# Peptides against a protein of PDB entry 6TME: the designs that were tried, part 121

Target 1, 324 residues: chain A of PDB entry 6TME
Amino acid sequence: NRLKRAYIALQAWKKAFYSDPFNTAANWVGPDVCSYKGVFCAPALDDPSVLVVAGIDLNHADIAGYLPPELGLLTDVALFHVNSNRFCGVIPKSLSKLTLMYEFDVSNNRFVGPFPTVALSWPSLKFLDIRYNDFEGKLPPEIFDKDLDAIFLNNNRFESTIPETIGKSTASVVTFAHNKFSGCIPKTIGQMKNLNEIVFIGNNLSGCLPNEIGSLNNVTVFDASSNGFVGSLPSTLSGLANVEQMDFSYNKFTGFVTDNICKLPKLSNFTFSYNFFNGEAQSCVPGSSQEKQFDDTSNCLQNRPNQKSAKECLPVVSRPVDCS
Target 2, 324 residues: chain A of PDB entry 6TME as posed
Amino acid sequence: NRLKRAYIALQAWKKAFYSDPFNTAANWVGPDVCSYKGVFCAPALDDPSVLVVAGIDLNHADIFGYLPPELGLLTDVALFHVNSNRFCGVIPKSLSKLTLMYEFDVSNNRFVGPFPTVALSWPSLKFLDIRYNDFEGKLPPEIFDKDLDAIFLNNNRFESTIPETIGKSTASVVTFAHNKFSGCIPKTIGQMKNLNEIVFIGNNLSGCLPNEIGSLNNVTVFDASSNGFVGSLPSTLSGLANVEQMDFSYNKFTGFVTDNICKLPKLSNFTFSYNFFNGEAQSCVPGSSQEKQFDDTSNCLQNRPNQKSAKECLPVVSRPVDCS

## One batch from the design tools (peptide; made by RFdiffusion4, then SolubleMPNN)

Design b2_p16_1_s4 (from b2_p16_1, 7 letters changed)
Fold by OpenDDE base, seed 1:
Formats: sequence, C-alpha cells, structure tokens
Structure b2_p16_1_s4 (fold): chain B 324 residues (1-324), chain A 16 residues (1-16)
Amino acid sequence: as target 1 above (324 residues)
Amino acid sequence: MSLEEWVEEVKKKIAE
C-alpha cells in the first residue's frame, strides 16, 4: 500500500524534527496522511484509482531537523517544497526512489556536504532550488545535461570552475551567485538557447568575458558583478537584444564602454561601476537617457565624478589585458 | 495524463 509507505516515511520525518515552532506536524497522527498539513494527495499517475502522496509543501515552517532515509518511501512525490526551514545534514540518497520528482526546493535551509547528486538521478526534474545552504565542493557537470527549466545554486560554498557543459543547459534561469566559483566563464555559455536570466554575483571568477555571451539573444538579466574579470567588454554584447538588467560592477574591467552596449534596445539598467574603464560613450553617461539608468562610479573616466585616483588607475590602465 | 499535467493539478491543490 503506497499510503502505508507514506505513513512510515512521514512518521520517520516527524521523529527527525528537533523543533516545529508552528506545530506544522501536530496533526501528523494516524494513517490518513492525506489530511496531514503540508501533505498533498492525488490519484496516482499510473493508476487513477489509487490515492498517493504527490506533493510536500512545508515552506516557511521554520522546522529544525534532518531528512531521514525513510523519505525514499514517498515514491509518488513530484513536488518537494521545504524551503525556509532549518533542516540540516545531507540530502538522503534514498530520494533516488522518487522517480517522479519534478520540483525540488530545499532552499534556505542548513544542508551541508557536496552537491546532492541524487538530484541527477531524477529523470523528470524541471526545477532545482538548493540556494541558501552550505553545499560545498565541485558542481557536477552533469547538472547541465538535465532538461531543467531553473537552477538555483546561489548562496552556497561551491568551488572550482563552472562546467563547460553549461552550454547544454535548457534552463531559462541559472544562479551561481555568492559561491566560490573560480576560473573563466566557459565559451559554451553562448549555446544556452533558452537562457533568460544568469547571475554570477560574488564569486572568484576571472579572465576575460567570452565573446559568446553576445549570442544570448533571449537574456533579460545578466549579472557578473563582484568578481575578478579583466579586459574590455566584448563588442559582441551588442547582440543582447533583450537584455534589461546588466551588471559588471566590482570587477577589473578596462577599456572603453561603447555606444553599441549602452544603446541596447531593451536595456533598462546598466551598472559598470567599480572597474577601471578609461572611457565611455556619451550614451553610457548617467542621465543621458530618461529610459535607461547607468552607473559609471569609481572607474578611470575623465571628466566624470566619483572616479578613482590617477594613482589607482595608472598601474591597471597602463597594462591592459588583451582578450583577443 | 502526462506528468506535467499531473503536477499542475497537484500545484493547484498546494495553492489552495
């Protein structure tokens, strides 16, 4: 009986709670698991005559505890939303039995360890949110081979380079922000055919921006701020026909910010502050447009306010990195 | 019913 297995799993999970401030699991008593708060039943996908646990939603429950291996008995769960809790430990490998997993949201918890490779075992996964945890180590390249719609990795402890397989991703949204990623952005990034939003904020990324970024025709948000990028902005950024929000602030960029970038047709906000740019087109000047907002603060620009001193600029500007 | 359609029905229950 599928509901009997669900009962075993849910009772094991209740026992794994250290704190339930809102008494969310107070009604988790007895065999009628479909009446449990945050437990959602539906007719089974394979047999509509059988009722199964299809979803878990414990978002914002502030529950402290861990995920016990018995959760692997919830074999019909397609939606697992447990964000904004205080769950700790690792994601159980037993969750590989949840073959219908479609959306997995464990964001804003206290999970630790390497990337939860069990997520790679789910054939139908479309949404992966593991942000705001303590996951560490390398990102497995295979994550981008999956047909995901969204990948949220931000605010973790991930290290190493961004996998070159990123170009295979079908995701519309990918966040890398506030990790420890290093190295260059892979040139394969331009192959992300469905990409709308990508965020690299607050990593240790370096090198030149790849020219292939300009192939991201559908991108509306591109944020590479707070990294170690060098060189000039690629001229191919003129190809970002749909970009609305673009941020390159807090890097080590040099060279000239061109009209072709600042005149992008849908550009709303372009921040390139806290770099070493030594020139900008008139179209890039803050206040030059009513429809666009620019920030050129703390560069090496002439005749602009709030720029770096000549002493700070000269050592960097005199030694431009050639990205060609 | 596809998995996508099934998930949408479950999402509706969660949203209630």
Scores: peptide ipSAE 0.720, ipTM 0.972, DockQ to the pose 0.917
Fold by OpenDDE base, seed 4:
Structure b2_p16_1_s4 (fold): chain B 324 residues (1-324), chain A 16 residues (1-16)
Amino acid sequence: as target 1 above (324 residues)
Amino acid sequence: MSLEEWVEEVKKKIAE
């Protein structure tokens, strides 16, 4: 009996709660699991005559606890939304039994350990949100082989390079922000055919931006701020026909910010502050457009306010990195 | 019913 298994799982989970400030699990009593707060039942996908637990939504419950292995008994769960809690520990491997997993949101918790590789076992996963946790180590390359719509990795402790497999991703939104990713952005990035938003903020990324970024014609948000990128901006960025928000601030970029970038047709905000740019087109000057906002603060620009000193600029500007 | 359709029905229940 599927509901009996669900009962075992949910009772085990209730026992794994250390704190339930809103008494969310107060009604988690008895065999009628479909009446449990945050538990949602539906006719089974494989047998409409059988009622199963299809979704869990405990978002914003402030529950402290862990995910027990018995959660693997919730084999019909396709939606697992437990964000904004205080769950700790690791994601149980037993969740591999949840073969219908479609949306997995464990964001804003206290999860630790390596990337939850159990997510790779879910054949139908479309939404993965593990942001605002303490996940660490390497990102498995296989994550980008998944037919995901969204991948939220930001605000964790991930290290290593971004996998070359990123180009295989079908995701429209990918966030890497506020991790410890290092190395270059893979050239394969240009192959992300569905990409709308990508965020690299606040990592240890370095090297030149790949020219292939210019192939991301559907990108509306591109944020590479607060990294260690060097060299000039790729001329191919003129291909970002739909970019609205672009941020390259807080890097080590050099060279000239071109007219072709600043005149991008959908560009509303372009921040390139806190770099070592030594020139900009007139179209890039803050206040040059009423429709576009620019920030050129703290560069090596002549005749602009709030620029770096010659002492700060000279060592970097005199030794430009050739990205060709 | 596809998985996607089934999920949408479950989402509706969650949103209620």
Scores: peptide ipSAE 0.725, ipTM 0.972, DockQ to the pose 0.914
Fold by OpenDDE base, seed 3:
Structure b2_p16_1_s4 (fold): chain B 324 residues (1-324), chain A 16 residues (1-16)
Amino acid sequence: as target 1 above (324 residues)
Amino acid sequence: MSLEEWVEEVKKKIAE
């Protein structure tokens, strides 16, 4: 009986709660698991005559505890939403038995350890949110082989390089922000044909931006701020026909910010402050447009306010990195 | 019923 297995799983989970400040699991008593708060039943996908646990939603319950291995008995769960809790430990490998997993949201918890590779075992996964945790180590390349609509990795402890497999991703939204990623952005990034939003903010990324970024025709948000990028902005950025928000601030960029970038047709906000740019087109000057916002603060620009000193600029500007 | 359609039905229950 599928509901009997669900009962075993949910009772094991209740025992794994250290604190339930809103008494969310107070009604988790008896075999009628479909009456449990945050537990949602539906007719089974394979047999409409059988009732199964299809979803868990414990969002914002502030529950402290861990995920016990018995959760692997919830074999019909397609929606697992447990964000904004205080769950700790690791994601159980037993969750590989949840072959219908479609949306997995464990964001804003206290999970630790390596990337939860069990997520790679789910053939139908479309949404993965593991942000605001303490996951660490390398990102597995296979994550981008998944047919995901969204990948939220931000605010973790991930390190090493971004996998070259990123170009295989079908995701519209990908966040890397506030991790410890290093190395260059892979050239394969230009193959992300469905990408709308990508955020790299607050990592240790370096090197030149790949020219292939200009192939991201559907991108509306591109944030590469607070990294160690060098060289000039690629001329191919003129291909970002739909970009609305673009941020390159707090890097080590040099060279000239061109008209072709600042005149992008959908551009509403372009921040390139806190770099070493030594020139900008008139179209890039803050206040030059009513429709576009620019920030050129703390560069090496002539005749602009709030720029770096000549002493700070000269060592960097005189030795530009050639990205060709 | 597809998995996607099934998930949408479950989402409706969660939203209630």
Scores: peptide ipSAE 0.694, ipTM 0.970, DockQ to the pose 0.920
Fold by OpenDDE base, seed 2:
Structure b2_p16_1_s4 (fold): chain B 324 residues (1-324), chain A 16 residues (1-16)
Amino acid sequence: as target 1 above (324 residues)
Amino acid sequence: MSLEEWVEEVKKKIAE
C-alpha cells in the first residue's frame, strides 16, 4: 500500500520534469520504487516489517520542473534533498502529509511565492534550507518557534522586518543574507542561547544595533555588513567571548571603535571598513596584532590610509545618531 | 527506534 502510493507520487513527479540532463529519472520505471535513482527505502518507523520510501536525494541533478501535489503521497519521507536543480513554482501544501519530515533542502532552485508555510506544519523538522530561490514577502514569526538546528533563508526576496520571535530560536546557524529585510534587529536577539553563526549581509536593515547582541556568548560568526545601520557600536559587544569573525562593513556607523571589542579573546577577523568611524583604539589598527586581522578602510579616521575625505565625513560625523 | 535514529539509518543509505 505505502509503496504503491509512492509509485503514484514518483511517476507524477517524473511527468512534472521538463528537463533531466543527467537522465536521473531514466530508471524510474515499474513498481519497484526502491530501485529508483535518488529514492531511498527503509523499514517503516511504525512497522519494521513494511518497506517505505524514507528519503529523496536529487541534489545536483540540474532537473527542470515543478513539485506536483501528488508528492503528498510520500508520507514516510523524512529526508527531502533536492538542492541545485531548476525546480520552479511553489512548494505544494500537500507536503503537510509528510509528518516525519526532518530535513528539507530545496536550496538553489527557482521556487517563487511566499514563505512555504507547509514547513511550519512539520512537527519534527530540524533542518530547513530554502536559500538561493525567489521566495518573497514576510517571514512568518512562527518559523522561530520551531526546534530547528539550522535556518537558511539567504539569497531570496524576503521583505519586511525580522520577527521579534527570533529570540525563541534554538538554531545554531541562521542566515538572512541577500534579502530585502528592513527595520531594526529585534532586541530579543540576545535570547538566542544556541546561536553560533548569524548573517545579515546585504539587506536594508537600519537603526542602532541592540545592546542585547552582547548576550550572544556562543556566537563565533556575526556578520551585519552591507546594511544601513547607524550610531555607535554597542559597548556590550565586549561580551562576545567566542566571536571569531565579525563584520560591520558597509554601514553608516559612527563613533569610536573601542579596545574592548578589538581585544575579544577569540577574535581572528574584524572588518569595520566603509563606515564613518572617527576613532579607533590602537588594538584595532591593522597590523597591530599577528593573531588578528583588522580592516579600517574608508572610515573617518585620522592618520590612517584609505580614509574618506573630510567633505564626506563632516556631514555625518558632526550629527551622530544617539542610540541611547 | 526514535525518529532521529531512523533518520541516521536513512542518511547512511544516502551516503553509500
Scores: peptide ipSAE 0.699, ipTM 0.971, DockQ to the pose 0.924

Design b2_p16_2_s1 (from b2_p16_2, 10 letters changed)
Fold by OpenDDE base, seed 1:
Structure b2_p16_2_s1 (fold): chain B 324 residues (1-324), chain A 16 residues (1-16)
Amino acid sequence: as target 1 above (324 residues)
Amino acid sequence: SLDDKLEKLLEEFRSL
């Protein structure tokens, strides 16, 4: 009996709770698991006459505990949303049995360990949110081989380089922000055909921006702020026909910010502050447009307010990085 | 140990 298995799983999970401040699991008693708070049943895909546990939603329950291996008995679950809790430990390997997994959200918890590779075993996964945890180590390249609509990795402890397989991703939204990623952005980034939003904020990324970024025709948000990028902005950024929000602040960029970038047709906000730019086009000057907002603060620009001193600028500007 | 835990829970379910 599928509901019997679900009962076992849910009772095991209840036993794994250290704290349930809102008494979310108070009604998790008896065989009628479909009445459990946060448990949602639906007709089984293989037999519509059979009711199964199809979804879990414990978002914002502030539950402390861990995920026991018995959760692998929830084989009919397609939606697993447990964000904003205090679950700790690792994601159980037994979840590989949840072959219908479609949306997996464990964000804003206290999970640790390497990337939960069990997520890669789910053939139908479309949404993966593991942000605001303590996952660490390398990001497996295979994550981008999956047909995901969204990939949220921000606010973890991931290290190493961004996999070159990123270009294979069909995701519209990808967040890398606030990790420990290093190295260059892969040139394959330009192959992300469905990309709308990508965020690299607050990593240890370095090197030159790849020219291939300009191929991201559908991108509306591109944020690479708070990294160690060097060199000039690629001229190919003029190809970002749909970009609305662009942020390159808090890097080590040099060179000239061109009209072709600042006059992008849908550009609303462009922040390039806290770099070492030594020139900008008139169209890039804050206040030059009523429709666009610019921030050129703390660069090496002449005749602009709030710029770095000559002492700070000269050592960097005099030694430009050639990205060609 | 997993099997043992599952068996215990099965027993509990049967007792309901």
Scores: peptide ipSAE 0.028, ipTM 0.683, DockQ to the pose 0.025
Fold by OpenDDE base, seed 2:
Structure b2_p16_2_s1 (fold): chain B 324 residues (1-324), chain A 16 residues (1-16)
Amino acid sequence: as target 1 above (324 residues)
Amino acid sequence: SLDDKLEKLLEEFRSL
């Protein structure tokens, strides 16, 4: 019964292929679905004597097509990896029936529409990768209530603010890069206890950085480059005991880059170029350390090369944003 | 447990 349902689903999917340049589905013939290329069977969790379709791996198959609703018949699938294809349309709501979903990777496709809320219905989901698509609209706050290890959202069309629920996330890696997120980073960010890497690159984020960023003790990578952030860097950034890579470039930051930030013990690379900083500690100067790399290019620093003109600096530096 | 069985299945899948 279960394999028959899987057969129906897989044949419906094959029919939904517009192009299969590597003939990946060429052997998708007959009732023996476990022999299908990219289909993996395993003993069922509820009955080890029954073989079921437990995983799909069609990564890098360059398949053009869509996901038909019949995929909801694959109720035993725990791993769904279909990255680097040309699948289009929306993620079917019928996938809510895949209650064992553990890893869902649809990255590098042509999916559109709002955030696939069906992903929120999977109680055991640990890995979500929807990057490099055309998903749009608001990010549901509930995404951060999920016990996810990693959340990849980068290179989409997401808009609006980052939900305040971000502080509830247990993820070690979160990417927001190359979207259209706006507003401030929520103060609740400091509650992300398991966070190792967070990337905000290339959004429309603005305002002052919250002081609570300094509470991210386990963060190794923090990239907030290419946004509209203003004000001074929070003094609490001195609390980032494990940060290795930090990037604040291409913003509108002002003020002084402090010694406490540049002397962070594990800091390897700190880029704060293309801002309006008007001073830096000696420890922040490029070349001051053999162990650390700094970039202070295109700021308002005195006696440093490749800085902005006085004409560019004066209007901004003379009117610093008060983040207090 | 069901969780243990799931992890085992996942490991088997990844080993293929």
Scores: peptide ipSAE 0.019, ipTM 0.588, DockQ to the pose 0.791
Fold by OpenDDE base, seed 5:
Structure b2_p16_2_s1 (fold): chain B 324 residues (1-324), chain A 16 residues (1-16)
Amino acid sequence: as target 1 above (324 residues)
Amino acid sequence: SLDDKLEKLLEEFRSL
């Protein structure tokens, strides 16, 4: 019965293919679904004597089509990997029946619509990759209440603010890059106890950086480049004991870049170019270290090459934003 | 309808 349901689902999906350049579904014929290319069976968790469809892997198949609601019949699927295809439409709500979902990767497709809230219904979800799509609207706060290891949201059309619930996340990697997020980074960010990498590149984020960023003692990559951040860098950034890659370029930061930041013990690359910094410690100067790379291009620094003109700097530097 | 589609696919399965 379970494989019969899977057959129905997979045949419905095959019918939903507009193009299959590599003929991936060519062998999707007959009741033996476990022999289908990209379909993986395993013993059922509730009955090891029963074989069920436990995984789908159609990565890099360049398939054009959509996800039909009949996919909800794949109730035993724990791994769903269909990245690098041309699937369009929305993620079916019927996937809520896939209660064993553990890894969900629909990245690099043409999905549209709001955040696929069906993902929030999966109690055991650990990996969520929806990057490189056309998802839009608000990010539901509940996403960070889930015990996810990784959250990939980059290269979509998400708008609104980043939820304050971000501090509840146990994820090691979170990407917000190349969306339309706005507002401030929540102060709760410092509570992300397992965070290793966070990327905010290319959004409409603004305001001052929260001091609580300095509490991210496990972070190795922090990229906030290409936003609208203002004010000085928080002094608490000296607490980033494990940061290796840090990028604040292409913002509107002002003030002085301190030794305490540039001498961070694990810092390998620190880019703070294209801002309005009016001073830097000697340790921040490009070439001052053989072990660290710095970029101070296009700031308001004195006696440094490739800086902004006084005309461009004066209006901003003379009116520093108070982040206190 | 979805139900009709499912029924059709079930019939196809049974015919195999």
Scores: peptide ipSAE 0.030, ipTM 0.710, DockQ to the pose 0.025
Fold by OpenDDE base, seed 3:
Order: sequence, then C-alpha cells, then structure tokens
Structure b2_p16_2_s1 (fold): chain B 324 residues (1-324), chain A 16 residues (1-16)
Amino acid sequence: as target 1 above (324 residues)
Amino acid sequence: SLDDKLEKLLEEFRSL
C-alpha cells in the first residue's frame, strides 16, 4: 500500500542521515509513518478513505545527509520543505514520480550540481525555493514556462545569461541575487505581468537596462545593484507606478537622474549610489522629501558630498555609453 | 543495489 511505500522511503532517508542533532528522526520507527515527526498525512486525492503522506516539513532541523532515490516512493507528497539543513549531493531524478508536487523548498542546504531539472517535470508546482545552495551552470529556459508563484534562485553558482523566456513567467517574486549571471537583462522582462519583486543584486550582469522595465506596472521592488550595468537609466522607468524600493547602486550608470523617476508616486526608497551619474534632479536629492529616501553617494555629481574624484569620473563620464 | 535495499526494508516492515 501507499503507506508501506512511504515507510520504505522514510527509512531509507533516515539511513541517509549522517547527523541529526535535534533527533528529529528519533521517532521514525515502525509502520505508523503518519506519526513521524515532520511527516504529515492527509486523505488521498483519488480516494478520501486512504491516508497518504502528503507533506514533509523538516525545516531548520540541521540534518546532514543526502536525498536517497527511494524518496521517489513518496508519490503523494505535495509539500516538501527541508530548508535550513545540511543535505548534500543532488536532487534525485526519482522525485519525478512525485507528480503532485506543489511546493518544493530545499533552500539553505548544500546541494550541488546543475539546476534540478526534475522540478520542471512537476506539472502542478507553484513554489520553488532552491536558494542558498551550490547549484551551478545554466538556468534552463523552461523554468519560466512554468506557472510558478515564486522563484527563488539567489545565493547559488548559476552562470550564463538570464533566459529570454523570463517574460513568460507568471511569478510575483523572482530572485537572481548572488549568482554569476552575465549578459543583459532580456527585453522580454516587461512581459512579466504578475511581477511584484525582482532582485538581480550581486551578479555580473551588464549592458543597458532594457526600456521594457517600465512596463512592469505591478513591481514594488526592483533591485539591480552590484552589477555592471552601463548607460543612462531608461526614461520609461517613469512607468513604474507601484515601485516602492528601487536600487541601482554599485553599477556603472551614467547620465542624469530625472524628476520622472524620483517623483514616482509610490517610491519610498531609491538608491543610486556608487555609479557615475553626472546630474540629478532636485527631487532626487537626499533630504528633499520627507516621504522618500534617496542615496546619491559616490557618483559624479557636482556640489554634492561624498562624490567620486574628477580623476575617477572623467574617464567614464567623458565616454558615455549610448543605449539607443 | 536499490532493489536489494528495498527488499530488505520490505522485510523489516513485514517483521514489525
């Protein structure tokens, strides 16, 4: 029966633990898997009279070990939350059998290897959190074809470019932060119709910001800090009617920061420090508003404190990148 | 092998 399969899977997993400092699996004994700590049973979707293992929650258990292939026997699991552990290795391909997977959180572990493509096989997946691991290589374009509510990729070793398929994403929150992504932000970004928060911080992204960013009407948080972006800020950013937090700091932007950006109606914090901006509107000056906070530190602004030297500014400001 | 492991675990289950 289904619970027998679950027993096999869970016992195999227990055997795969190298360390269980909180003795989380201490009660993982006997056939009554529904009593196991961190194991949650529910009536099966296809037969309400049958109990199945529907969820795993081992968050914050500090367990060291790996995910054995026997976990593929947990075919009724819809919720898999094992964040803040010390699991290592790769995500087993056998998890493709978990066709009901709805939320998958393996964040803050020690997983390695390429993007876990098994996640792409789950037709009902809505939540994917793989942040704070050591996943590497290219991000598969197909990730953005899925109807995900949130995509957390930050603090990994992903490289290459951001797929152009990003525009197909229906996610409200997407994080790319602290990876090794390179290239330009795809112009298709403006097609992300449900986007509320997007974070690019701490990558190797470059080029000009696409004008299409201005089409992100629902975005409340836009962080592109700590990259290699160049050129002027797109004038179309005036279209960000709901942006509250915006950060372009630690880039190589040039040009003038305009009123149209600094007067955005919902803007509460705008950081554009550590760039090469050579001018700003009065509305962008820190302290000019009680409702908005600005940081213009370490630019090439005249008559402002804490700016770059002429020696640092001149080589960059004199050769502005034309994004047209 | 995986099959051997599974069989062993099945036996353990039956013995409970």
Scores: peptide ipSAE 0.036, ipTM 0.738, DockQ to the pose 0.025

